# Peptides against a protein of PDB entry 2AUS, part 46

Target 1, 323 residues: chain A of PDB entry 2AUS
Amino acid sequence: ADIKREVIVKDDKAETNPKWGFPPDKRPIELHIQYGVINLDKPPGPTSHEVVAWIKRILNLEKAGHGGTLDPKVSGVLPVALERATRVVQALLPAGKEYVALMHLHGDVPEDKIRAVMKEFEGEIIQRPPLRSAVKRRLRTRKVYYIEILEIDGRDVLFRVGVEAGTYIRSLIHHIGLALGVGAHMAELRRTRSGPFKEDETLVTLHDLVDYYHFWKEDGIEEYIRKAIQPMEKAVEHLPKIWIKDSAVAAVAHGANLTVPGIVKLNAGIKKGDLVAIMTLKDELVALGKAMMSTQEMIERSKGIAVDVEKVFMPRDWYPKLW

## One batch from the design tools (peptide; aimed at target 1 L102 E151)

Design b2_p20_2_s1 (made by RFdiffusion4, then SolubleMPNN; its pose is not in this set)
Fold by OpenDDE base, seed 1:
Structure b2_p20_2_s1 (fold): chain B 323 residues (1-323), chain A 20 residues (1-20)
Amino acid sequence: as target 1 above (323 residues)
Amino acid sequence: SMDERYIAEFRALRAAREAA
């Protein structure tokens, strides 16, 4: 998620009209909620779906969706996209995840051996999805980006782990236990990161949301609920971006594919087939789409479809129709 | 740090298990 992407400018003279659109920082509270994502601290116990249903009830919402299931017993970072932003979860599902896990070993193992074996699990691993997963139970490769041991105390190992989306930490711990020769199980698990969402000042509980909504509705204080909800643009921070001309925004908002002439600037390293965020010059999310060209092709070509638009977020009326 | 928090929580959980 912390990949700094170079920005390549194609049109350095492109200007934006300040009267058009609604930049993330300038949305009225109702509009902010309509295009919001909550960085929820999911409690242990409820399902991710139950928690989403509670948020909908608390905030009086018609729609919401979560940025990747946490098991009932797993706590921590659960991004919940609201109302018109609900579909932004598509950007979060493939995003890397971080967890803090407590592994309990079923026998005594020297600390040096624990450290050595756990280091061998960095990189590519083969996993079978658990029965409870909606994913077909086929063997698949997943990446473990890093394992950081935080504490070893006898048979208990506390560690941080960064993983590719859909890596099963319970299965990882099981395989570590097998490699150690004594067996192991997952005692505790918390998700500390889901793409751009992490444990920071934006992390809120269900209780916080109840209180903050009450302060807004009963006391007229919107500050707390405003801070508790991130703009939907936060949910795409980890994606490669393409910034477009004001004249192209309305067409894309109507579901037209992005053509090369509409591009003002873009991130380096876009490949054909990548999920990309189409942004205004005011950093408003217009749409998500599939890149049909590389960054290099988008620079070199004068015409053609740059992005196949998959999900539009921006209303059709925020920018004028200039086609 | 977040790490210090998790280490502290872990140590507290262990102490509670050893006291039970």
Scores: peptide ipSAE 0.220, ipTM 0.777, DockQ to the pose 0.661
OpenDDE base, seeds 2, 3, 4, 5: peptide ipSAE 0.156, 0.198, 0.031, 0.103; ipTM 0.737, 0.764, 0.493, 0.745; seeds 4, 5 fail the geometry check

Design b2_p20_2_s2 (made by RFdiffusion4, then SolubleMPNN; its pose is not in this set)
Fold by OpenDDE base, seed 5:
Structure b2_p20_2_s2 (fold): chain B 323 residues (1-323), chain A 20 residues (1-20)
Amino acid sequence: as target 1 above (323 residues)
Amino acid sequence: SRDERYIREFRELVRRRREA
């Protein structure tokens, strides 16, 4: 579920200068691309890295990165952050994922038993990372948020699954097969969601990108390529946000930690150690950082470091130095 | 086996969730 986070206002009189910055919806096309994220429909076949390389070639980009690897055989939602936005993919790593999977059973199982056993996999499950994973191969827990069986056709089970980041669907299916007593394997897998990126009108193919880039470069039509690229701010929609004063923006853009006096409003439920997005009052992403205080501490305190700034995205010149 | 250990641990995990 999209966690609707309550917004707590600390300074209701804080205004923003409309001449400063570049709001996500008002960027010139070149700047929009420089701070863009593509909601790519990754085809089956290529690696996520090959697809990123193709996007770089199609769009004539120096740098890009993806919001979490899909296996070659896996299709669907692959966020690809462009140029100056490339590092925003780190916000997508901890984000929940949704998949539609086709599980093939190695034996006949009554439908009622399939449903009952699959329901037991909702919640905490035990997984061991695959051999190919850079993650240490120890048993660990992962949360399955939900399993929705879409269709059962004999030995084929089509289901939707929402999972914690770093849950392996192939391993889940193997374990479901073991629990059913017949064994199973993953026949097909599509990722339908990666944090804020889902199957919607923003989902584009590699072919779409070729056409849309051509329309822009050859025909002067920006509309399609503009629509095909999301602002980098979309990649942080699922994070807790802290909105800051115009006077604090330049300091944070220079890599200074956010102090409590700079906060105008913030989401409820921030805990110490959380990844947070530092935003302007125009909803521009300034930086990602680690919360050094809870929401409550940020409200109650008059001073101190609220956020340890880890990654700056905003250029240093978008807002003036006001110190 | 590895799979037998997994099933045992999983069944125990499911049991604990039902008792909670």
Scores: peptide ipSAE 0.376, ipTM 0.910, DockQ to the pose 0.023
OpenDDE base, seeds 1, 2, 3, 4: peptide ipSAE 0.017, 0.016, 0.018, 0.018; ipTM 0.490, 0.461, 0.517, 0.512

Design b2_p20_2_s3 (made by RFdiffusion4, then SolubleMPNN; its pose is not in this set)
Fold by OpenDDE base, seed 2:
Structure b2_p20_2_s3 (fold): chain B 323 residues (1-323), chain A 20 residues (1-20)
Amino acid sequence: as target 1 above (323 residues)
Amino acid sequence: SRDEEWIARFRALRAAREAA
């Protein structure tokens, strides 16, 4: 998620009309909620689906979706996309995750051996999905990006771990325990990051949401509920972006594919087949789509389909039809 | 630090399990 992507400018003279659209920081409160994502601190106990149902009840919403399941006993960062933003969760499912885990060893192991063996689990690991997973129980590789040991106290090991999406920390701990020769189990787990969402000032509880909604509806104070909800554009910060001309926005908002002449600027390193975010010059999310060209092809070509538009978010009327 | 907060939180969870 922290990969700084270079921005290549294709049209340095492109301007945007300030009267068109609704920039993420300037949406009326009702519109902000309709295009919102909550960085929820999921409590231990409930399922991710139960928590989404509670948020819909608390905020009086018809639709919501979560950015990747946490087991009932697992707490921490659960992005919840609201209403018209609900489908932005598809951008978060493939995103990297970070966890803090407590591993309990079933025997005594020297600290030097614990550190040495855990370091060997950085990189590619072979996992089998657990029985409760909707994923077919085929062996698959997953990346462990880093393991950072925070504390060792006898048989208890507290560590931070960065992983590829769909890595099972419970399975990782089981395999570490086998490699140590004594066995181990996951005592505690918390998710500390899901793509662009982390533990920061944007993290809110279910209790916070109850209070903040009450302050808005009963007292007329919108500040708290506004702060508790992030714009949907936050959920695509980790994706490669393509910024388009004002004249191209309405066509893409109607579901037309993005053509090369509509591009103003783009991130470096886009490959054919990548999921990309199509943005306005005001950093509004228009759509998600599949890149049909590389960054280099989008620079060199004068025509052709750059992005196959898969999911539109922007309303059709925010920008004028100029075609 | 963020790490000290996590260490303290997990120590409290261990102490609560040993007391139960």
Scores: peptide ipSAE 0.298, ipTM 0.850, DockQ to the pose 0.846
OpenDDE base, seeds 1, 3, 4, 5: peptide ipSAE 0.267, 0.113, 0.016, 0.236; ipTM 0.833, 0.668, 0.535, 0.792; seed 5 fails the geometry check

Design b2_p20_2_s4 (made by RFdiffusion4, then SolubleMPNN; its pose is not in this set)
Fold by OpenDDE base, seed 3:
Structure b2_p20_2_s4 (fold): chain B 323 residues (1-323), chain A 20 residues (1-20)
Amino acid sequence: as target 1 above (323 residues)
Amino acid sequence: SRDEEYIARFRALVAARRAA
């Protein structure tokens, strides 16, 4: 998520009309909620689906979805996309995750050996999905991006771990325990990051949401609920972006594929087949789609389909039809 | 820091388990 992507400008003279669209910072509160994502601190106990149902009840919403399941006993960062933003979770599902875990060893192991063996689990690991997973129980590889040991006290090991989406920390701990020769289990787990969502000032509880919604509806104070809900654009910060001309926005908002002439600027390193976010020059999310060209091809070519548009988010009327 | 908070909670949890 923290990979700064270079921005390549194709058209440095492209301007945007300030009267068109609704930039993330300028949405009325109702519209902000309709295109919102909550960085929820999920409590331990409830399922991720129960928590989403509670948020829908608290905020009087028809639709919501979460950016990746947390087990009932697992707390921490659960992005919850609201209403018209609900489908932005598709950008978050494949995003990397970070956890803080407490591992309990079933025997005594020298600290130096614990550190050495845990370091060997950085990189590609083989996992079998747990029985409770809807995923077929086939062996699969997953990336462990990093393991950072925070504290060791006898048989108890506190560590931070960055992982590819769908890595099972319980299974990782089990395999570490086997490699140590004594066995281990997961005592505690908290998710500290899900793509661009982390434990920062935007992290809110269910109680915070109740209070903030009350302040808005009963006291007319919008500030708290506005701050508690992030714009949907936050949920795509980790994706490669393509920024388009105002004249291309309405076509894409109607479900047309993005063609090369519509591109103003784009991130470096886009490959054919990548999930990309199509943005306005005001950093509004228009759509998600599949890149049909590399960054280099999008620069060099004068025509052709750059992005196969898969999911539109922007309403059709925010920008005028200019085609 | 967040790490200091987790370490503090960890130390408290481990101490409680050893006292039980």
Scores: peptide ipSAE 0.396, ipTM 0.901, DockQ to the pose 0.633
OpenDDE base, seeds 1, 2, 4, 5: peptide ipSAE 0.363, 0.350, 0.358, 0.369; ipTM 0.888, 0.883, 0.883, 0.894

Design b2_p20_3 (made by RFdiffusion4)
Pose (drawn by RFdiffusion4):
Structure b2_p20_3 (pose): chain A 309 residues (1-127, 142-323), chain P 20 residues (1-20)
Amino acid sequence: ADIKREVIVKDDKAETNPKWGFPPDKRPIELHIQYGVINLDKPPGPTSHEVVAWIKRILNLEKAGHGGTLDPKVSGVLPVALERATRVVQALLPAGKEYVALMHLHGDVPEDKIRAVMKEFEGEIIQRKVYYIEILEIDGRDVLFRVGVEAGTYIRSLIHHIGLALGVGAHMAELRRTRSGPFKEDETLVTLHDLVDYYHFWKEDGIEEYIRKAIQPMEKAVEHLPKIWIKDSAVAAVAHGANLTVPGIVKLNAGIKKGDLVAIMTLKDELVALGKAMMSTQEMIERSKGIAVDVEKVFMPRDWYPKLW
Amino acid sequence: EKGKKIEEFLKRSEELKEET
């Protein structure tokens, strides 16, 4: 997921006018929240659905959604997209996820076999692909390991299968998600407590600084997604519901294949929309016309890059 | 007695539960 993609510039002269839109990190606080995402450290106990409901009540929001469900007892990274950026969590499906898990073996197994069997579970699995498994600690029947997986991978099922392969059986004692696409345990990971307090600092004490840092621009959700940057003049047509045509492309990532989920970005690096690529990168460069992206969801409001009559 | 890394891992979720 976190492979840095090469950027190919087709129109080296394209410029963006500051009058229109906002750099993503410089939105007025209200707009920042309307188009924000929270990198939340979900506590054990509540369901992911319940956590989102609490967040909607804390931030007095009309809409919110999470990216990738965590079970009630699972803690860790839970991206929660807010308001107008609610559906941006769609961008996380192609990106992977990472967990730290504690596996309790129902029988004694030599460490040698445990490491050998765990390694064999990398690759493909049926319940999804397992990118990597790293054993952190093996203490008796307890195995602590880090695993990277494709989205929708049920870790409980993976541990169960490892138990079968070992014949002794296995139980998942605990699970914590450490990565969900671009969201990881860094300075942006916040708790529900921080969110409530920072909201009070803003609405009661008038200080926006803390609630601002606790909420990321929605563009964070697409950091690991192939991108196509378009001219200022092309943003309005897309923001108004039109698919993206090739003439509007300024630069794009290499490796885009037909059918890939892509992010359409302004030259300010704001998220305009998510869509499916109808052409490859090379076709987008060589061709002068045609629909480059079948737009599935528009995020940018019509007001930022307006059509003037 | 569990290993040091296992104890640290289990403690982190306990702290989140108490905070909430």

Design b2_p20_3_s1 (made by RFdiffusion4, then SolubleMPNN; from b2_p20_3, 11 letters changed)
Fold by OpenDDE base, seed 4:
Parts: structure tokens; sequence; C-alpha cells
Structure b2_p20_3_s1 (fold): chain B 323 residues (1-323), chain A 20 residues (1-20)
């Protein structure tokens, strides 16, 4: 959800040195790639791992990772984090997803009944993960945030669905078919959103990446490949953020936990145990970590560990050591 | 014949599959 989180300022006098760091829009192309995420339009056919391996070959990369598996037959939004950004996919795994699905009904059902029954599947649903899932096959609740019917043609129902991470659309369609009394199956599935990544101007194909890499390497034109790669900061837009003083950046980049005095501003509604992004005042991602305090505790306390730093992204030399 | 949005949705999937 594009929930704009409120920003609470703790230190309104905190300034940042413009000479330190590399803001997401000011990275040299090589550095931009090292800290990049591709919003890939995954084709149907290949596995998400095959697609990641292909991107690594196209872009001559050592490592990459994807922001949540799409089945071979599923197309659409697959965030692929590159090189130094590879572990930012941790932020995308728990993110909400949107799909467009084609459901085929196994019998004739009046359109009004289809619409009524599908509306009942908005909210909390009980699912069992499929056998092929890496997730333990325990019954679990998942949220269906919305269902939007796009088209009904006889037995074929095209719909958009927003879901909690790890909701199985195939299982949802099966249960809708049971509720309709005729049964149903998933004919086609496309992911249209994975957290902050959606179908927009940043969505690129594997073909686009081939062409854009050639334009850069053969013709010296970096513009296309630069636009095809998003900064890693895009992959954390949906997380609660904590912005830190310049004097705290190098310590966190060395793996030190964030303490309360280092906080300049933070999002409202952080709970203890939440995954949070630690940002510079230039909106550079320093690290991901676990909140050890609520937003309220981080405001009220003068000292203590605010964030247990789990994964550093920023190089140690972008900001000077000031301690 | 399938509805126009269903046709477009399927056609898009097939184009992406052919580009792989």
Amino acid sequence: as target 1 above (323 residues)
Amino acid sequence: SLGPLIQEFLARSRRLEAEW
C-alpha cells in the first residue's frame, strides 16, 4: 500500500554535507549498477532463477537476487537486485503484491453471483501453502486487500487482486470456484506489483536490457541502462525509515547499531521488531535493521539502541568517521 | 470470442513469451 508514513522530526537543525555520500540520482553509472534494482517484466516460461542468471550474463554481474519468486508460467513485475544491492530483496519479500489473474469457471454462473462471491473474498482468508512452496504447509491467514473485476466473459473472469505477501492466487481461485459451486482454475497470472515496483515506465524486458547494455558498451550511451536500473533505495520505499546524522553514518556503515542520539527524523508507527531502513539525510540507504524501540520510545528516550543493524549496504568510505 | 480485455491480457503474455 502507498501509505505515506508521517515523518517525525527530532532534530530540525541537522544539516548534511553535500560532499559526502552518493545520493541515488548522483551515482556514476558503474556505482548506480552496483547499487541497482531492475523492475523486470519476467516473461512466462523461465523460472525466476533463470531470469536472474540471464540478467547477470547480460549485464556482466557477479551476483543478483530477486524480490520474490514468480512461477515459470507467471509473468510480470520481478524486482532483481544487483551486486551490492542483492540483499535489498529482504525488504521486498514481505511487501504486498498485486496480480491480474484470468480465472476459468468449470460451469455457467450468473455475472451478479460471480461479483457477489468474489467480493466476499476481500479481507482475511485461510490458506494452505501448496506442496511446491518453500513455506511450511500450515494453515495461515492472509489478507486480500482488494478484488477488482476487470472483465467477465461467460466462464472467463479477469480480475485484479491486491494481496499480502505469500497469498497464493491459485488457491484463492480454487476457493472462489468452490464458493460459486462450479469449480474454477487459474488460466493465466501476471504480477503487476511487488511493493514499490509496479507496471510503470521503469518496467523493462530482458530484450530491453540486452539493447540498453549494448548501447552503453558499444556506443557509449549510458542513458538507457541508467533509466532501466532503479536505485536500491526504491526497494525500501515501502519500509518505515529512520534518517540519521552524518556523524552516525560511518559507524552504521561499519556495522554499529543505531543509537537514539543518531536519529534526526523517523516515520511514525514503527513497532519493536519491525524491519526498518536506516537512511542518510540525502535519502541514501545505509542499512536494514530490526527496530529495538517503537517510534514513541525513539522520541522519548535520550539513549539506547534504536535499531539492531542486520544488513549494511553503504560503503564504509562514503561518509567520514567522526568518532 | 473472449472479451477484449481478456484477449489483450493473453496477447501481452504471448508477446513476452515469444521474446524470451
Scores: peptide ipSAE 0.585, ipTM 0.947, DockQ to the pose 0.853
OpenDDE base, seeds 1, 2, 3, 5: peptide ipSAE 0.580, 0.578, 0.575, 0.582; ipTM 0.946, 0.946, 0.946, 0.946

Design b2_p20_3_s2 (made by RFdiffusion4, then SolubleMPNN; from b2_p20_3, 11 letters changed)
Fold by OpenDDE base, seed 4:
Structure b2_p20_3_s2 (fold): chain B 323 residues (1-323), chain A 20 residues (1-20)
Amino acid sequence: as target 1 above (323 residues)
Amino acid sequence: ALGPLIREFLARSEALRARW
């Protein structure tokens, strides 16, 4: 998730008109909310859907969606995309996740053996989704990017784990317990990261949202609610990006596919079929789409469809129609 | 007694649970 993607410039002379659009830091509060994502600290107890319904009630919203289900008992980072940003959650579903987990062992195991066996679970693992998952219960490979043991106290093991999307930590702990020979279960789980959303100054509780909405509506203080809501562009920071000319923005905002002449700069390593974010030169999200070319093809070709536009976010009137 | 980081981790979970 933290891989800085190289930026390849195709048009170094491309300028942007400062009067067009609304950069993520320049949105009026109502517009900021309409294009917002909350980095919610989900409490243990409620479902992710109940929490989204509460946010909608607290903030008087018509629609919202979450960036990947947390089980009722699981706390921590739940990105909640608001209103016009609701569909940006599709960018967060495939994103890497980090958790802190408490594993309880069903027998005594030497600490050296715990450390050695848990290290063997870094890399590719075979998992079967649990019965309660909407995912077909086929065996599948998943990546464990890292395991960091934080503390071992007898039978209790606190660890940080970075995983590919749709890795089941409960299943991982079960297999670690089997490999240790004593068995284990997941005692507690917290999600500490979902793609670009992590435990930082942007993490807010449902109580914070109640208070911050009150300060805005009753006291006229916008600062707190503004800081509690991230721009939707935050939710695509981990995606490969393509930046387009001002003259191409209105066409893409009307649902036209991005053609090669509209590209100003792009990330390296885009493959055909990748989910990409189409951005303005002011780092505004125009649309999400499917790459129809590689980065190399987008550089070498003078024409053709670069991106099949799947979801437009930008309003049609933020940039003028120049065609 | 649980280790200090385990205690802190559980206390944080309980503090979030007690609010809802």
Scores: peptide ipSAE 0.540, ipTM 0.928, DockQ to the pose 0.863
OpenDDE base, seeds 1, 2, 3, 5: peptide ipSAE 0.540, 0.529, 0.532, 0.537; ipTM 0.929, 0.930, 0.928, 0.929

Design b2_p20_3_s3 (made by RFdiffusion4, then SolubleMPNN; from b2_p20_3, 9 letters changed)
Fold by OpenDDE base, seed 5:
Structure b2_p20_3_s3 (fold): chain B 323 residues (1-323), chain A 20 residues (1-20)
Amino acid sequence: as target 1 above (323 residues)
Amino acid sequence: SLGPLIQEFLARSERLREEF
């Protein structure tokens, strides 16, 4: 998520009308909720689906969805996209994850050996999805980006781990235990990051949401519920972005593909087939789509389809139809 | 006794269970 992408300017003269759209920081509270994502601290116990159902009840919402399942016993960062933002979760599913895990070893192992063996699990690992996964149980490679041992106390090992999406920490711990020769199991697991969502001041509990909704509805205090909900644009911060002309926004909002003339600026390193976020010059999310060109092709070409628009988020009326 | 970071990690999980 923290990959700073270079921004290449294609049209340095492009301006935006301040009267058009609703920038993420300027949405009325009702509109902010309609285009919101909660960075929920999921408690251990409930399913991710039960938690989403409770959020819908608490906030009186018709629709919501989560940015990647946490098992019932797993706590921590669960992005919950609200109402019109619900489908932004598709950007979060492929995003990297971080966890803090407590591993319990089934025998005594010297600390130096624990550290050495756990370091060997950084990089590419072979995993089989668990039986309860909706994913076909084929062997697959996954990336472990880093393992940071936080504390070792006898047979208990607390560690931070950064992983590719769909890496199973329980399976990782099982394989570490096998490599140590004593076996191991996952005692506790917390997700500390899901793409751009992390443990920070935006992390809220279900109780916080109850209280903050009450303060808004009964006392007229919007501040708390406004801070508890992130703009949907937060959920795409980790994606490569393409910023478009005001004159192209309404067309894309109607489901038209983005053509090369509509591009003002874009991130470097877009490849054909990448998921990209189409943004206004006010950093409003218009749509998600599939890149049909590389960054280089989008710079060099004067015409053609740059992005196949798969999911529109912006309402059709926020920008004028200029065609 | 468990190490202090392990204790705090488990204590945080328990607080979240009790609040739910």
Scores: peptide ipSAE 0.584, ipTM 0.944, DockQ to the pose 0.894
OpenDDE base, seeds 1, 2, 3, 4: peptide ipSAE 0.578, 0.579, 0.578, 0.579; ipTM 0.944, 0.945, 0.944, 0.944

Design b2_p20_3_s4 (made by RFdiffusion4, then SolubleMPNN; from b2_p20_3, 10 letters changed)
Fold by OpenDDE base, seed 5:
Structure b2_p20_3_s4 (fold): chain B 323 residues (1-323), chain A 20 residues (1-20)
Amino acid sequence: as target 1 above (323 residues)
Amino acid sequence: APGPLIREFLARSEELRARW
C-alpha cells in the first residue's frame, strides 16, 4: 500500500470548479456515512459477516461489505464499506495484509535456528488453501514480503508478517514448524493492516460505534461518528489513480468509459489490465475501472479508451453534464 | 511467564474478546 506513485501531469492548466462535487472532507454527515468505510477492530469470536450485520444494525444501514474475511478467532483490522461505498471493498481484496502472529512450537528449538529458518520464508512460498476456503484448493505461490520476529520466549514466537492477499498465516506457521523439525501451530493472530487501513487512530470497536451513533442521534454530536468513518477514497489510496477533467466526471458517473482527452494527471506505472481509481481534481472517487492502456500510452496517445469503467461510485448529479 | 510483548499481545486479544 505504501508504494509512492509518481504523478505525471498531462494538463497543468486544468482547473476544477469548487462548487461541483463533495470532496471527502466536505461531506455532510449523512453523505459521509453513505460514502464511508469503517476501520473496524474486529473482535475474536464472531465471523466477519456477523460483524458486518451488527454494524448495519448499529448504524441503521441497508448495505455494508467487508474488505477481506477474518476468521472468527482472528482479531484486528477489518475495513467495512458502507451503503453506496459497499462495492469499494473490491479494491481492498487484492491489497497486501500485515499480521502479528503468535506461533507455538511443539518442541525446543535454539533461537538462532528459529531466526534463520523464519528468514527463509521471506519471498515466494507455495501454499494450498485450507478446506474451508471458498478458493479452489490449487497449489499457488504467495509472497511473504517480510517477517519480523518481535519476541521469542522458549516455544512461543511473536512475529509481524507482511503478505500478499490470500496468504494463509496458519499454513505458513505449519510450514515453519515443519522446517524447524518440531512442528508448530498458530496460537493467536491479529491483522494489523489491510491495504491502506492499519492500526492507527481511525481503528474503532463495535462499542465505539454504538456510543458514537448514540451521541449523534440523541445528543446531536456528530464529531465522533464522523471520525469513526473514513471516506471511501481511503479504500483506494493504494491503487494507481487517474485524475480527470470536470467535463469528464459526469460522463464517467453515467458509466461512460474514460477516454484519453479526459485525463489531467495520472500515476506512473499503470499497466494494461490494472485496477485503477478514477478521481476528480478534488480527490473524489468517481469510479473503479480496468486500465486499457499503460501510463505511457495514456501520455502519448491523443485519443482512445484509457479506462473501461467497471464500477461507478459518484452520483450522476454531483457534476454537470458538459456534453 | 510469556515475554512482555507476548503478554501484551494476548492481553489485547482477551480485552477485545471480553468486551463482546
Scores: peptide ipSAE 0.566, ipTM 0.935, DockQ to the pose 0.866
OpenDDE base, seeds 1, 2, 3, 4: peptide ipSAE 0.564, 0.562, 0.552, 0.559; ipTM 0.935, 0.935, 0.932, 0.933

Design b2_p20_5 (made by RFdiffusion4)
Pose (drawn by RFdiffusion4):
Structure b2_p20_5 (pose): chain A 309 residues (1-127, 142-323), chain P 20 residues (1-20)
Amino acid sequence: ADIKREVIVKDDKAETNPKWGFPPDKRPIELHIQYGVINLDKPPGPTSHEVVAWIKRILNLEKAGHGGTLDPKVSGVLPVALERATRVVQALLPAGKEYVALMHLHGDVPEDKIRAVMKEFEGEIIQRKVYYIEILEIDGRDVLFRVGVEAGTYIRSLIHHIGLALGVGAHMAELRRTRSGPFKEDETLVTLHDLVDYYHFWKEDGIEEYIRKAIQPMEKAVEHLPKIWIKDSAVAAVAHGANLTVPGIVKLNAGIKKGDLVAIMTLKDELVALGKAMMSTQEMIERSKGIAVDVEKVFMPRDWYPKLW
Amino acid sequence: SEDEEYRERFEEMLAKHKEE
């Protein structure tokens, strides 16, 4: 997921006018929230659905959604997209996820076999692909390990299968997500407590600084997604519902294949929309016309890059 | 409870690992 993609510039002269839109980290606080995402450290106990409901109440929001469901007892990274950026969590499906898990073996098994069996579970699994498994600690029947997986991978099922492969059986004592695409345990990971307090600092004390840092621009959700940057003049057509045509492309990531989910970006690096690539990178470079991206969801409002009549 | 013990155990082992 976190492979740095090469950028290929097709139009080296394209410039963006600062009058239109906003750099993603410079939106007025209200707009920042309308188009924001929270990197929330979900506490154990509530369902992911309940956590989102609490967030909507705390921030007095109309809409919100999480990216990748965590079960009630699971803690950790839970990206919560807000308001107009609610659907941006779609961008996380192609990106992977990482967990730290505690596995309790129902029988005694030599560490040698435990490490050997765990390693064999990398690759593919049926319940999804397991990118990597790193054992952190093996204390008796308790195994602490870090695992990277494809989205939708049920870790409980993975541990159960490891238990079967060992014959002794296994139980997942605890699970914490440490990564969900570009969201990880860094300075942007906030708790519900921080969110409530920072909201009070803003609405009661008039200080926007803390609630601002607790909420990320929606562009954060597409950090690991292939991108196509378009001219200012092309943004309006897309913002108004048209698919993206090749003439509007300024630069793009290498490796884009037909059918890939892509992010359409302005030259300010704002998210315009999510869509499916109808052409490859090379075809987008060589061709002068045609639909480059079948737009599935538009995020940018029509007001930022307006059509003038 | 058993679940509480498992949670504390996970936290302990993870805290140890993070200190390294």

